# Peptides against a protein of PDB entry 1EBD: the designs that were tried, part 69

Target 1, 138 residues: chain A of PDB entry 1EBD
Amino acid sequence: KASYEGKVAAEAIAGHPSAVDYVAIPAVVFSDPECASVGYFEQQAKDEGIDVIAAKFPFAANGRALALNDTDGFLKLVVRKEDGVIIGAQIIGPNASDMIAELGLAIEAGMTAEDIALTIHAHPTLGEIAMEAAEVAL

## One batch from the design tools (peptide; made by RFdiffusion4, then SolubleMPNN)

Design b2_p20_1_s4 (from b2_p20_1, 6 letters changed)
Fold by OpenDDE base, seed 2:
Structure b2_p20_1_s4 (fold): chain B 138 residues (1-138), chain A 20 residues (1-20)
Amino acid sequence: as target 1 above (138 residues)
Amino acid sequence: SLLEELEKLQKELGLTPVLR
């Protein structure tokens, strides 16, 4: 929200040239809030003619985020409509730099939104937001 | 670019972009 201004932060990319498109190479910005991405952004998928669902779930609706009083941000899943396969994910919010790993694994393994939605996440955790976003994508 | 996309996400959150 507008209550925060971005801070200059270090960018971490898993040691690969930015000019080469890799499917499951995560990118992280250690700002406040943290930013992380893996796979396709929504508009990138659309520009390539992929029909996608962009499912968002806010940290403000997550029990752990509320308990931590750290509720700025969201998780976004980019899901291919034809088969429900997750092809991208972005996170802005608490622990984004670590949370992106689960979604990187899901993309690398060719998992669907349903696979994540049916995976039980411990309660209350920030990780539940991935499950919630996956449910939105169904 | 990746930086441009991340900047868009920051704007979506309502943050002042600091990337790039």
Scores: peptide ipSAE 0.204, ipTM 0.702, DockQ to the pose 0.146; fails the geometry check
Fold by OpenDDE base, seed 5:
Structure b2_p20_1_s4 (fold): chain B 138 residues (1-138), chain A 20 residues (1-20)
Amino acid sequence: as target 1 above (138 residues)
Amino acid sequence: SLLEELEKLQKELGLTPVLR
């Protein structure tokens, strides 16, 4: 399944998060595929002088996404290189609007990519993609 | 902007950007 319906309902914050701002405020676009973001985008982090790793994992490699025949998109983690802390996440794909909550929690809690990589997710689930992306960041 | 960043991600996916 490769489809973008162009039907959008958005919940978004104004502007870009900053080091001074609360960064764990999610933004969601209820499109098909759904889009969701929390915290820093990669380029935003770079513009603020933060050295980051952008770890990307595709839904096409996720067992649950394959079973659902809904494999468009990816999850991207923005990880601060100095300490491995997750400072941002973006999802385009199935269940993005709900899945972003896990990553918002991770960012608010100051979790690292290692923390997520070591968190066992049920198999097969869409949520495993967060674990897989975290492993890419290691 | 947020919309510009999301549009960039949509382009990474190969989708026609809708968010402007």
Scores: peptide ipSAE 0.070, ipTM 0.629, DockQ to the pose 0.101
Fold by OpenDDE base, seed 1:
Order: C-alpha cells, then structure tokens, then sequence
Structure b2_p20_1_s4 (fold): chain B 138 residues (1-138), chain A 20 residues (1-20)
C-alpha cells in the first residue's frame, strides 16, 4: 500500500517556537497520509543557528503500521545537539494527527530524546515510532 | 508558511500535494 497523492487541507494555528521558551502549537493536515507538526522544522532551526539532529524513523519499520498495512511515511524529531532537547517534531503517516500530541507534550515539558527513548511504549503500537526515532537521535 | 512546510514533508515522501 503506497499513496501517490495527498490531499492538503490546512488547519494550522501558527506559533513561533523559541529555543528558550517553546510554544508547542500543533499544526495538522488531515490529508492522506495525514501530516502533523509541532515546534521547529529542521531547516527552520538551522536558519536560526541551532545545531540540530534530525532523527527520522519510517512507519515501514513499525510493527503496528505493518499489521495495518499502512506503512507510508515517517516520524522526524528535531533535537538540539547541545543538550538533546526535542525542539520540534513532524509526522507524516497513520494517525499523525493524534500522535503529534505526545511530541507536543514532550517539547512543552523540555524533554530530551533520551527521555522519550526511555519511555516504554505499548507493543505493538504506532506510538512506538516516537521511541524509535528518539533512539536514532542518541 | 506552515502549509508549505507540511507540503514539503509530503514531497519528501514522494507524494503530490492536492489542494482542496
């Protein structure tokens, strides 16, 4: 199962995250596949002079996604190299609109990739992809 | 814009964005 086209219907509340004080306002597009974002985009962080790791993990490697035959897409964590703090996250794939909330919470709380990596996620779930991406960032 | 950034993600996946 692979999608060729994604219908874009933007329902975004714009926020400008700060490197110091995060404003974790999610943006969601209920397209096929769904897209969601919170905090910094990778290039946005780089443009502001923030040294980041873009940790990416594909749904094609997620057990639940495989079971659902819905493996298009990925989760990307934008992690500040200096301290490992998650400053942004993007998801394109199954349940992105709901899964972004976990990362929004993490960003708002000032969590690190290590914090997410050490958080046990139920198996098998789509949410495990956040843990997997966090491990990539370590 | 946020929409443009999200469309870039779609393109990164190899999808063609469709507006409305």
Amino acid sequence: as target 1 above (138 residues)
Amino acid sequence: SLLEELEKLQKELGLTPVLR
Scores: peptide ipSAE 0.203, ipTM 0.699, DockQ to the pose 0.088
Fold by OpenDDE base, seed 3:
Structure b2_p20_1_s4 (fold): chain B 138 residues (1-138), chain A 20 residues (1-20)
Amino acid sequence: as target 1 above (138 residues)
Amino acid sequence: SLLEELEKLQKELGLTPVLR
């Protein structure tokens, strides 16, 4: 029920030399709220037979988002159950287009939810939501 | 498709799908 200015087109930012592997290529929609994605979507992983945890945390519970009065949306991590490795992430909310970069790096490096949960994030920041979502996955 | 998946996420937020 949030106010949303929808954008029809998604834009992908290619940062990899190979056109074969699009897993680590972020996609962004500069709408209000912004949408961003990198790696697997939850259902995409399930369709490929990967057992995943979808860890979701809302901006309404983030201190910086509250201070900015911009609390619509959430961050979702797609975590492989077998080893806790992050294989995808989606953000709908404030600063999603910039915040997706941290998660793209994590996926490219083969990091786990625990790695992000143990990474100190500055307080108060929107970026703390990545840490919070990672904790949900544990 | 990517747009279809993002549309599903919008539904999770309680928003009307617009990504088509």
Scores: peptide ipSAE 0.133, ipTM 0.671, DockQ to the pose 0.142

Design b2_p20_2_s1 (from b2_p20_2, 12 letters changed)
Fold by OpenDDE base, seed 4:
Structure b2_p20_2_s1 (fold): chain B 138 residues (1-138), chain A 20 residues (1-20)
Amino acid sequence: as target 1 above (138 residues)
Amino acid sequence: SERERNRRRLLELRRRAEAR
């Protein structure tokens, strides 16, 4: 229930690009689980006619999340299919509020899913979920 | 760089969306 309400709140906050010349403004809801979003939602990209890959990886498959017994939720990458550029990300789960910053940086820098997939993440960490989701997008 | 081209392309997409 709380995760669904947090998802709906995150989607409502991300609804319009702000008039500020930033590519990616993060939105965070400090719920349990936490919800974070940056850049495009999958549906927003589709409504703009952008062909996208939505790569989703669950915290239930993350080694650190398992070790913490905190496995609710997922990370979703929104990747432009033409060139693999990351255009959005959503996280519902442990440390989503902090983990969104890596993806915000990736979007602002114009990075690809391959750039994230080829970045070494410390093992075991929650942050590895970004790498795992990027690999799904390849 | 390629990354800077990709970033500019994303900004162009957003500007086109805001103009609709």
Scores: peptide ipSAE 0.123, ipTM 0.688, DockQ to the pose 0.423
Fold by OpenDDE base, seed 1:
Structure b2_p20_2_s1 (fold): chain B 138 residues (1-138), chain A 20 residues (1-20)
Amino acid sequence: as target 1 above (138 residues)
Amino acid sequence: SERERNRRRLLELRRRAEAR
């Protein structure tokens, strides 16, 4: 947020038309396990009357998490049922602070769960959990 | 948009590749 707003301000000062235009602001807590969120929580979407799928996949089922002996938590995708668009994501688990960036990009790009499910993720990686959660949302 | 058309075309190509 602040870094992006600073760039927009610098561009405006330099005489370039620029605006703060973003849908997704990441929030991270560097706990053990790490916590990260971007976009809507499931309940926030419901409170706004958005019909959503909450697709959850556990790190206990991720091959890289098992290999690291760090299997606590999950990834949750919040997917709008009408069109499959990803409107939020939450991660509790290993590398959540970095992994949230993929999902932030997906939200800003207006991607669907299908777009993530059809993205090749390297095996075995923690990042595969995003693909697995996207498949749950299909 | 053109972006959305390109995205949907990419998805179609991927689904066809997976079905082979």
Scores: peptide ipSAE 0.067, ipTM 0.647, DockQ to the pose 0.030
Fold by OpenDDE base, seed 2:
Structure b2_p20_2_s1 (fold): chain B 138 residues (1-138), chain A 20 residues (1-20)
Amino acid sequence: as target 1 above (138 residues)
Amino acid sequence: SERERNRRRLLELRRRAEAR
């Protein structure tokens, strides 16, 4: 957040139009398990009148998480129902701090749950949980 | 199951993507 806001401020000072897109800014807590979020929470979207699908997939069903014996938590996708566009994601679990970057990219690029579901993730990885959650949103 | 419906839909979507 602060580093991105600093870049936007530097661009504005340089005379370049730049805006802070708070939808694509990740928030991370390096707890055990880690917590990460980008974009809308499900309730925030509902409070704004956005009809959403909340797709949740648990780390306990992920092959890499099982192999690591670290299966606490889940990934949640917040998907706009009208067009399938991903507008938010929350991760509680192993490597959440790094895994949120894929979903931040997906939100910034205007990707859908279909785009992630069709993306081949390496097996076995923690990252496959994003694909599995996207399949739930279909 | 819902999971099996979603899996079938994904396979149909992949087939359509490969045909482009």
Scores: peptide ipSAE 0.021, ipTM 0.546, DockQ to the pose 0.024; fails the geometry check
Fold by OpenDDE base, seed 5:
Structure b2_p20_2_s1 (fold): chain B 138 residues (1-138), chain A 20 residues (1-20)
Amino acid sequence: as target 1 above (138 residues)
Amino acid sequence: SERERNRRRLLELRRRAEAR
């Protein structure tokens, strides 16, 4: 956020249109387990009258998380029911701070849960949990 | 395309967020 705000300020000074506030601004808390979020929370979407699916998959079911003995938490996708578009994601668990970047890209690109579910993820990886959560949203 | 529809929907969400 702060680094992005600095870029927007520099662009405004350069006579460019002020950048629109992006939906996919990541927020990270480097706790144990790590917490990361991008886009809408489920309740925020509901408060705005957006009908959503909250698709949740636990790290306890992820092969890489099991191999690391670090299985606390989950990934949640917030998916708009009308068109399957991903509008938010939350991760609590191993490497959440880095894993949120894929989901930020997916949101900014206007990807659906189907787009992620049909994307090949390497096995075994923590990143597979995004695919698994996307499959839950289908 | 579908991706172009989805991108327009994302821009609509941004516009709604700014109007708050």
Scores: peptide ipSAE 0.205, ipTM 0.755, DockQ to the pose 0.561

Design b2_p20_2_s2 (from b2_p20_2, 13 letters changed)
Fold by OpenDDE base, seed 4:
Structure b2_p20_2_s2 (fold): chain B 138 residues (1-138), chain A 20 residues (1-20)
Amino acid sequence: as target 1 above (138 residues)
Amino acid sequence: ERRKKNRERLKALRERAEAR
């Protein structure tokens, strides 16, 4: 957030058109397990009248998380039901702070859960959990 | 082409899962 806002401010001072989209700004807490979020939470989307699918996949079912003996938490995708567009994501678990960037990109690009589900992730990786959660949302 | 073929494959897999 602060780094991005600083860039936007610098661009504005330089006379370039710049805007801050607060919806796509990631929030990270470097706890154990790590917590990361981007876009809508499920309840926020519901409170705004957006009909959503909340697709959740646990790290306990991820092959890399099992191999690391770090299986706490989950990934949640918040997917708009109308068109399958990803509007939010939350990760609690290993490497959540880095993994949120894929989902931030997906939201910014207007990608669907299908776009993630059809993307080949390397095996075994923690990142495969995004694909698994996307498959749940379909 | 590839994405369309994959969508049809995934759809057919879901329909088979729901039919059980």
Scores: peptide ipSAE 0.024, ipTM 0.552, DockQ to the pose 0.026
Fold by OpenDDE base, seed 3:
Structure b2_p20_2_s2 (fold): chain B 138 residues (1-138), chain A 20 residues (1-20)
Amino acid sequence: as target 1 above (138 residues)
Amino acid sequence: ERRKKNRERLKALRERAEAR
């Protein structure tokens, strides 16, 4: 957040067109397990009257997490039911701080759960959990 | 907004794929 706001401020001071968009700003906590979030939480979407699917997939079912013996937590996608567009994501688990970037890109691009489900992820990787959670949202 | 433009683009790509 602060780094992005600083960039927008520098662009504005330089007389360049700039815009702040807070919808896809990631938040990370470097705990054990790591926590990451981008866009809407499920309850925030419901409080705004958005009908959503909350698609959840556990790291305990991920082949790379099993091989690392680090299977705590899950990925959650918040998907708008009307059009399948991803509006939020949360990760608790291994490498959550880096893995949130894919989901931030998906939200910024206006991608659907189908767009992630149809994207081939390398096997076995922690990143496959995004594809598996997207399949749950279909 | 950028997101609206991206959604409209993706919708048009899907409609073209379904028409094939």
Scores: peptide ipSAE 0.023, ipTM 0.534, DockQ to the pose 0.110
Fold by OpenDDE base, seed 5:
Structure b2_p20_2_s2 (fold): chain B 138 residues (1-138), chain A 20 residues (1-20)
Amino acid sequence: as target 1 above (138 residues)
Amino acid sequence: ERRKKNRERLKALRERAEAR
């Protein structure tokens, strides 16, 4: 947030039309395992009256996580049932801090679980877990 | 069907991004 607001301010000072337009702000905790979140938590969406699917996929079922011997945790997608739009994501596990960026992009773009499920991910990668979680939401 | 739907959606996302 602050770094992005600083960039927008610098662009405005330079005479470029710029605005802060963000839907989702990522949050990261550099613990072991790492924790990352963007957009809605499942309970927050429910408390706002949004009907959601919480699609969860474990790192224990990810081929890259197995190869790294780092299989703790999961990826969770929070998907709006009405249109299949991804409105939130949580990752607990290996590289969660970096992997949240794909899901942040998907949320900002207004992508669906189907859009992620139909995106080719390299095999084996940690990022493939986003595709697997998206398939669970279908 | 799904791949056609995805291409149409991704096109609409690009058109929306160009309109911002």
Scores: peptide ipSAE 0.027, ipTM 0.583, DockQ to the pose 0.060
Fold by OpenDDE base, seed 2:
Structure b2_p20_2_s2 (fold): chain B 138 residues (1-138), chain A 20 residues (1-20)
Amino acid sequence: as target 1 above (138 residues)
Amino acid sequence: ERRKKNRERLKALRERAEAR
């Protein structure tokens, strides 16, 4: 957030039109477990009248999380029902701070849950949790 | 071709999971 706002401010000072889109900006807390979010929370989307699917996949079902003996938490995808577009994600678990970047890219690109579900993730990785949550959202 | 086949596979896996 702050680094992105700093770039927007620098562009505005340089006379370029620039805007801050807070929907695409990740928020991270480096706790144990880590917490990360990008885009809409499920309730925020509902409060705006967006019909959503909230797909959740637990770290306890991931082969890499099991191998690390760190299985706390989950990934949640917030998917718009109309078109399957990913509009938000929340992660609580190991490496959530880095895992949120894939989902930030997916939201910025207007990708669907199908696009992630059809993407081959390396096995075993924590990144597979994004694919598994996308499969739940289909 | 590959993406279509993978969509059909994922759909069938979901339908099987919902039936349990």
Scores: peptide ipSAE 0.026, ipTM 0.546, DockQ to the pose 0.026; fails the geometry check

Design b2_p20_2_s3 (from b2_p20_2, 11 letters changed)
Fold by OpenDDE base, seed 4:
Structure b2_p20_2_s3 (fold): chain B 138 residues (1-138), chain A 20 residues (1-20)
Amino acid sequence: as target 1 above (138 residues)
Amino acid sequence: SRRKENRERLLELRKRAEAR
Protein backbone atom coordinates (compact mmCIF):
# COMPACT_ATOMS: atom_id res chain seq x y z
CA LYS B 1 0.00 0.00 0.00
CA ALA B 2 2.45 2.67 1.12
CA SER B 3 4.86 1.98 -1.74
CA TYR B 4 2.07 2.06 -4.29
CA GLU B 5 0.63 5.27 -2.87
CA GLY B 6 4.12 6.76 -2.89
CA LYS B 7 4.44 6.05 -6.62
CA VAL B 8 1.05 7.63 -7.31
CA ALA B 9 2.06 10.68 -5.29
CA ALA B 10 5.39 10.97 -7.12
CA GLU B 11 3.65 10.78 -10.48
CA ALA B 12 1.18 13.47 -9.43
CA ILE B 13 4.02 15.73 -8.25
CA ALA B 14 5.74 15.19 -11.59
CA GLY B 15 2.60 16.50 -13.33
CA HIS B 16 1.32 13.12 -14.48
CA PRO B 17 -2.25 12.40 -13.38
CA SER B 18 -2.41 9.15 -11.44
CA ALA B 19 -5.04 7.51 -9.26
CA VAL B 20 -4.97 4.94 -6.48
CA ASP B 21 -7.02 2.10 -7.97
CA TYR B 22 -6.56 -1.02 -5.85
CA VAL B 23 -9.10 -3.56 -4.59
CA ALA B 24 -7.00 -5.41 -2.03
CA ILE B 25 -3.99 -4.76 0.20
CA PRO B 26 -1.80 -7.74 1.08
CA ALA B 27 -0.72 -8.36 4.66
CA VAL B 28 2.21 -10.63 5.54
CA VAL B 29 3.63 -11.96 8.80
CA PHE B 30 7.06 -13.56 8.42
CA SER B 31 6.47 -16.17 11.11
CA ASP B 32 7.13 -19.90 10.95
CA PRO B 33 4.92 -20.86 9.25
CA GLU B 34 4.47 -17.62 7.30
CA CYS B 35 1.04 -16.00 7.19
CA ALA B 36 -0.31 -13.97 4.31
CA SER B 37 -3.69 -12.50 3.48
CA VAL B 38 -5.28 -10.43 0.75
CA GLY B 39 -8.86 -9.24 0.37
CA TYR B 40 -11.71 -10.61 2.45
CA PHE B 41 -11.54 -13.12 5.20
CA GLU B 42 -14.47 -15.55 5.09
CA GLN B 43 -16.09 -14.12 8.20
CA GLN B 44 -15.63 -10.51 7.03
CA ALA B 45 -17.40 -11.33 3.78
CA LYS B 46 -20.23 -13.05 5.67
CA ASP B 47 -20.56 -10.13 8.09
CA GLU B 48 -20.92 -7.82 5.08
CA GLY B 49 -23.67 -10.04 3.64
CA ILE B 50 -21.56 -11.53 0.83
CA ASP B 51 -22.42 -15.16 0.17
CA VAL B 52 -19.07 -16.95 -0.15
CA ILE B 53 -17.43 -20.29 -0.64
CA ALA B 54 -14.36 -20.83 1.51
CA ALA B 55 -12.21 -23.26 -0.44
CA LYS B 56 -9.38 -24.68 1.66
CA PHE B 57 -6.51 -26.89 0.57
CA PRO B 58 -3.78 -28.17 2.94
CA PHE B 59 -0.03 -28.05 2.28
CA ALA B 60 0.03 -31.65 3.54
CA ALA B 61 -1.51 -32.58 0.18
CA ASN B 62 0.95 -30.50 -1.90
CA GLY B 63 3.73 -32.48 -3.58
CA ARG B 64 6.38 -29.77 -3.19
CA ALA B 65 5.52 -29.18 0.47
CA LEU B 66 5.86 -32.93 1.09
CA ALA B 67 9.22 -33.00 -0.69
CA LEU B 68 10.40 -30.08 1.46
CA ASN B 69 9.05 -31.70 4.65
CA ASP B 70 7.18 -28.42 5.28
CA THR B 71 3.50 -29.29 5.21
CA ASP B 72 2.00 -27.14 7.96
CA GLY B 73 -0.93 -24.96 7.08
CA PHE B 74 -3.19 -24.33 4.14
CA LEU B 75 -4.40 -21.99 1.46
CA LYS B 76 -7.95 -20.64 1.67
CA LEU B 77 -9.75 -18.91 -1.17
CA VAL B 78 -12.76 -16.75 -0.42
CA VAL B 79 -14.94 -16.94 -3.50
CA ARG B 80 -18.19 -15.10 -4.14
CA LYS B 81 -20.84 -17.74 -4.81
CA GLU B 82 -22.87 -15.77 -7.35
CA ASP B 83 -20.13 -15.64 -10.00
CA GLY B 84 -17.07 -17.47 -8.66
CA VAL B 85 -15.04 -14.25 -8.33
CA ILE B 86 -12.13 -14.45 -5.90
CA ILE B 87 -12.55 -11.75 -3.24
CA GLY B 88 -9.99 -12.92 -0.69
CA ALA B 89 -7.25 -15.38 0.10
CA GLN B 90 -5.28 -16.52 3.13
CA ILE B 91 -2.14 -18.63 3.23
CA ILE B 92 -0.50 -20.16 6.25
CA GLY B 93 2.52 -22.19 5.21
CA PRO B 94 5.77 -22.28 3.26
CA ASN B 95 6.44 -19.30 0.99
CA ALA B 96 3.09 -17.68 1.86
CA SER B 97 4.68 -14.21 1.66
CA ASP B 98 5.48 -14.65 -2.04
CA MET B 99 2.58 -16.88 -3.03
CA ILE B 100 0.04 -14.26 -1.94
CA ALA B 101 1.06 -12.10 -4.92
CA GLU B 102 -0.59 -14.46 -7.43
CA LEU B 103 -3.82 -14.24 -5.49
CA GLY B 104 -3.51 -10.47 -5.13
CA LEU B 105 -3.20 -10.27 -8.91
CA ALA B 106 -6.22 -12.53 -9.33
CA ILE B 107 -8.33 -10.35 -7.03
CA GLU B 108 -7.19 -7.07 -8.60
CA ALA B 109 -7.97 -8.43 -12.07
CA GLY B 110 -11.42 -9.67 -10.99
CA MET B 111 -10.55 -13.29 -11.76
CA THR B 112 -12.67 -16.30 -10.86
CA ALA B 113 -11.70 -19.54 -9.19
CA GLU B 114 -12.05 -21.08 -12.65
CA ASP B 115 -9.39 -18.71 -14.02
CA ILE B 116 -6.91 -20.04 -11.43
CA ALA B 117 -8.02 -23.67 -11.76
CA LEU B 118 -7.45 -23.52 -15.52
CA THR B 119 -4.02 -21.87 -15.18
CA ILE B 120 -1.19 -24.37 -15.57
CA HIS B 121 1.14 -24.32 -12.58
CA ALA B 122 4.59 -25.88 -12.75
CA HIS B 123 4.99 -29.28 -11.10
CA PRO B 124 6.04 -29.78 -8.39
CA THR B 125 5.58 -26.31 -6.84
CA LEU B 126 4.03 -24.80 -3.75
CA GLY B 127 2.05 -22.57 -6.12
CA GLU B 128 0.00 -25.57 -7.29
CA ILE B 129 -1.91 -25.25 -4.02
CA ALA B 130 -3.69 -22.19 -5.46
CA MET B 131 -4.93 -24.30 -8.36
CA GLU B 132 -6.02 -27.06 -6.00
CA ALA B 133 -7.94 -24.64 -3.78
CA ALA B 134 -9.52 -23.08 -6.86
CA GLU B 135 -10.70 -26.51 -8.01
CA VAL B 136 -12.34 -27.01 -4.60
CA ALA B 137 -14.27 -23.77 -5.16
CA LEU B 138 -15.75 -24.90 -8.51
CA SER A 1 -14.82 -8.23 -20.70
CA ARG A 2 -15.89 -10.47 -17.80
CA ARG A 3 -12.72 -9.59 -15.85
CA LYS A 4 -13.29 -5.85 -16.25
CA GLU A 5 -16.87 -6.18 -15.06
CA ASN A 6 -15.78 -8.32 -12.12
CA ARG A 7 -13.11 -5.76 -11.15
CA GLU A 8 -15.67 -2.95 -11.24
CA ARG A 9 -17.97 -5.04 -9.05
CA LEU A 10 -15.20 -5.62 -6.50
CA LEU A 11 -14.42 -1.89 -6.39
CA GLU A 12 -18.09 -1.24 -5.70
CA LEU A 13 -18.11 -3.79 -2.86
CA ARG A 14 -15.02 -2.14 -1.37
CA LYS A 15 -16.64 1.32 -1.47
CA ARG A 16 -19.71 -0.05 0.29
CA ALA A 17 -17.58 -1.68 2.98
CA GLU A 18 -15.65 1.56 3.57
CA ALA A 19 -18.91 3.50 3.93
CA ARG A 20 -20.08 1.37 6.87
Scores: peptide ipSAE 0.029, ipTM 0.582, DockQ to the pose 0.815
Fold by OpenDDE base, seed 1:
Structure b2_p20_2_s3 (fold): chain B 138 residues (1-138), chain A 20 residues (1-20)
Amino acid sequence: as target 1 above (138 residues)
Amino acid sequence: SRRKENRERLLELRKRAEAR
């Protein structure tokens, strides 16, 4: 957020048209396991009357996480049922702080769970968990 | 559409994986 806002301000000072336009702000806690979130939590969406699918996939089922012996936690996608659009994501687990960026991009771009499910992820990677969670939401 | 066909295939693969 602050870095992005600073960039927009610098561009404006330089005489370039720029605006602060973002849908989702990532939040990260560098704990063990790491925690990251972007967009809606499941309960926040429900409290706003959004009908959602909470698609959860555990790191214990991820081949890379198993190979790293770091299988604590999960990825959760919050998907709007009406159109399959991803409106939030939470990650507790290995590399959550970096992995949240993919999901931030998906939310900002208005992507669906289908878009992620049909995206080929390298094997074996932690990032495959996003694809697996997206498949849960289908 | 190719996307619809791929989705149906993914759902079928998932159903098979859950049955293992």
Scores: peptide ipSAE 0.020, ipTM 0.498, DockQ to the pose 0.024
Fold by OpenDDE base, seed 2:
Structure b2_p20_2_s3 (fold): chain B 138 residues (1-138), chain A 20 residues (1-20)
Amino acid sequence: as target 1 above (138 residues)
Amino acid sequence: SRRKENRERLLELRKRAEAR
């Protein structure tokens, strides 16, 4: 957030119109387990009148998380029902701070749950949980 | 629905990949 706001400020000083879009900015807490979020929370989308699917998948069902003996938490996708576009994601679990980047990219690119679900993720990886959550949203 | 068809396609692709 602060680094992105600094870039926007630098661009504005350089005479380029730039805006801070907080929807695309990840938030991370380096706790144990880690917490990460990007875009809408489910309730925020509902409060704005957006009809959403909240798709949740637990780390306890992920092969890499099991192999690491670190299975606390989940990944949640917030998907707009109208078109299947991903508008938010939350991760509580191992490597959440890095895993949120894939979902930030997906949101910025206007990707759907289908796009992630049909993307091959390496096995076994923590990243597969994004694919599994996307499959739940279909 | 497109979503149902996509889910079925995905499951079929996974089964084919696992059989390799």
Scores: peptide ipSAE 0.019, ipTM 0.473, DockQ to the pose 0.021
Fold by OpenDDE base, seed 3:
Structure b2_p20_2_s3 (fold): chain B 138 residues (1-138), chain A 20 residues (1-20)
Amino acid sequence: as target 1 above (138 residues)
Amino acid sequence: SRRKENRERLLELRKRAEAR
């Protein structure tokens, strides 16, 4: 957030057209396991009257996590039922701090769970867990 | 495009949340 807003401000000062246009702000905690979040939590969406699917997939079922012997945690997608649009994501587990960026991109682009499910992820990788959670939301 | 419409919808949801 702060770095993006700083870039927009610098462009405006330089006389270039720029706008602050973001939907989601990522948050990361570099704990063990790592925690990352972007967009809505499931309960926040419900409190706003948004009907959602919470699609969860565990790292214990991910081939790369098994190979690394690091299988604690999960990925959760928060998907609006009306149209399948991804409105939030949470990750607890290995490499969560970097993996949240794909989901931030998906939310900012207005992508659906189908858009991620139909994106080929390399095998075996931790990143496949996003595709697996998207399949759960279909 | 579907993605443009979805983005506009998400921005509208944010504005409504901020106005409450």
Scores: peptide ipSAE 0.031, ipTM 0.585, DockQ to the pose 0.752

Design b2_p20_3_s1 (from b2_p20_3, 7 letters changed)
Fold by OpenDDE base, seed 2:
Structure b2_p20_3_s1 (fold): chain B 138 residues (1-138), chain A 20 residues (1-20)
Amino acid sequence: as target 1 above (138 residues)
Amino acid sequence: SVEEAEKKLREAHIAPAPVK
């Protein structure tokens, strides 16, 4: 957050307009398992009166995670029911710190769960779990 | 554990601005 805000401020001082959007600022904890979040948690959205789908998919069902024998955790998408737009994501599990980037991009771009579900993800990969979770949300 | 990770994640989480 501080780094992102600092970058925006520096750009503004340099004469280049920029905007801060706190929706898509990720948080990462390099624990074991790793974990990462961007946008809304499910309950945060509900507290603001947003009707959401929380689509959860476990790493235990991911082919690459199974092959790596590293299956703890899950990926969760928080999807606005009205239009299917992704407004949050949480990942707890292998490579969470890197995989959050795809979802941050999706949220920043205003993409839907369908957009992710219809995007071909390489098989077998950990990142494929994003597509699986998106399909759950449909 | 996954549960401990969830707790740490919530502590580190950055609350979003309202979504359009």
Scores: peptide ipSAE 0.485, ipTM 0.876, DockQ to the pose 0.813
Fold by OpenDDE base, seed 4:
Structure b2_p20_3_s1 (fold): chain B 138 residues (1-138), chain A 20 residues (1-20)
Amino acid sequence: as target 1 above (138 residues)
Amino acid sequence: SVEEAEKKLREAHIAPAPVK
């Protein structure tokens, strides 16, 4: 666990036709704890009339986070209830800035929480928290 | 704190385009 100056970074996806609109443009704040988001926040989805499940899993329950003694925060998936498609994610905790990429990919690919839940994640890793949160959404 | 981080995250967040 390191001390950071709070830095805001917005990332854009490049190399695609200009006519393509992206849902999954990540935002990262390099702070302590680190945090990142992609897609919808829960309230944003609700404000647009999307019925969602907010599936939250704490790093305090993640084996690798425990081993690292870095257990602050959580991962939250915003899942469209109608079809289980992931439409947003927020991570506050260790390696959030890198871990958000998996979820960005999932959102752009139109994957469901079930898809993530059925993806084998190595144990114990920080990354498996995505799988755990996906299971909460089921 | 987690709370402060979440606040900063909301400020930095990029609003999504409509879902596919």
Scores: peptide ipSAE 0.488, ipTM 0.876, DockQ to the pose 0.578
Fold by OpenDDE base, seed 5:
Structure b2_p20_3_s1 (fold): chain B 138 residues (1-138), chain A 20 residues (1-20)
Amino acid sequence: as target 1 above (138 residues)
Amino acid sequence: SVEEAEKKLREAHIAPAPVK
């Protein structure tokens, strides 16, 4: 957020438009477990009249998380039902602060749950959980 | 706990611009 604000300020000073409307700005809390979010929460989407699927997958079912003995939490995708586009994501669990980046990219690019589900993720990795959650949304 | 983390996350949440 601070870096984003700095970039916006620099662009404004340089004579560029002061408002770049990013769809997805990540929020990270370096707690134990870590947690991160980007885009819509489920209820937030519903409050705006968006019909969504909340697709949740637990770290307890992720191979890498099991190997690391760090299986608390989950990844949740908020998917717009009309077209399958990912509009939000929340991660509570190992490496959440880094893993949120993939989902931020997906949201900014207007990707669908199917796009993520059909993207090969290395096995076994924590990041694979994004693919698993995307499959739940299908 | 996961529950406590979720609460903190909601508090830290940054509202998105309207989706495309």
Scores: peptide ipSAE 0.485, ipTM 0.873, DockQ to the pose 0.839
Fold by OpenDDE base, seed 3:
Structure b2_p20_3_s1 (fold): chain B 138 residues (1-138), chain A 20 residues (1-20)
Amino acid sequence: as target 1 above (138 residues)
Amino acid sequence: SVEEAEKKLREAHIAPAPVK
């Protein structure tokens, strides 16, 4: 966030058009388990009058998480019902701080849950959980 | 715990710009 704000300010000072704020600015907490969020929480979307699907998938059902014996937590996608566009995501669990990047990209690009569901994720990986959660939203 | 982590995550959350 600070880096982005700096870039916008620099562009304004240089006389260039100011950039619009990103939709997808991640927040990360390096706790145990790790946590990360980008975009809307479910209740935030509802408070703004957006009808959403909250698609949740547990790490306990992920093959790589099982192999690592690190299965606490989940991934949640917040999907706008009208068009299936992903508008938020939360991860609590292994590698959350790095895995949030895929979802940040998806949100900023205006991708749908179907787009992620149809993207092949390597097996077995923690990253598959994004695909699994996307399938729940379909 | 997962519950404690979720609480911390909500506190650290960055509100998004309006949806496109």
Scores: peptide ipSAE 0.492, ipTM 0.877, DockQ to the pose 0.821

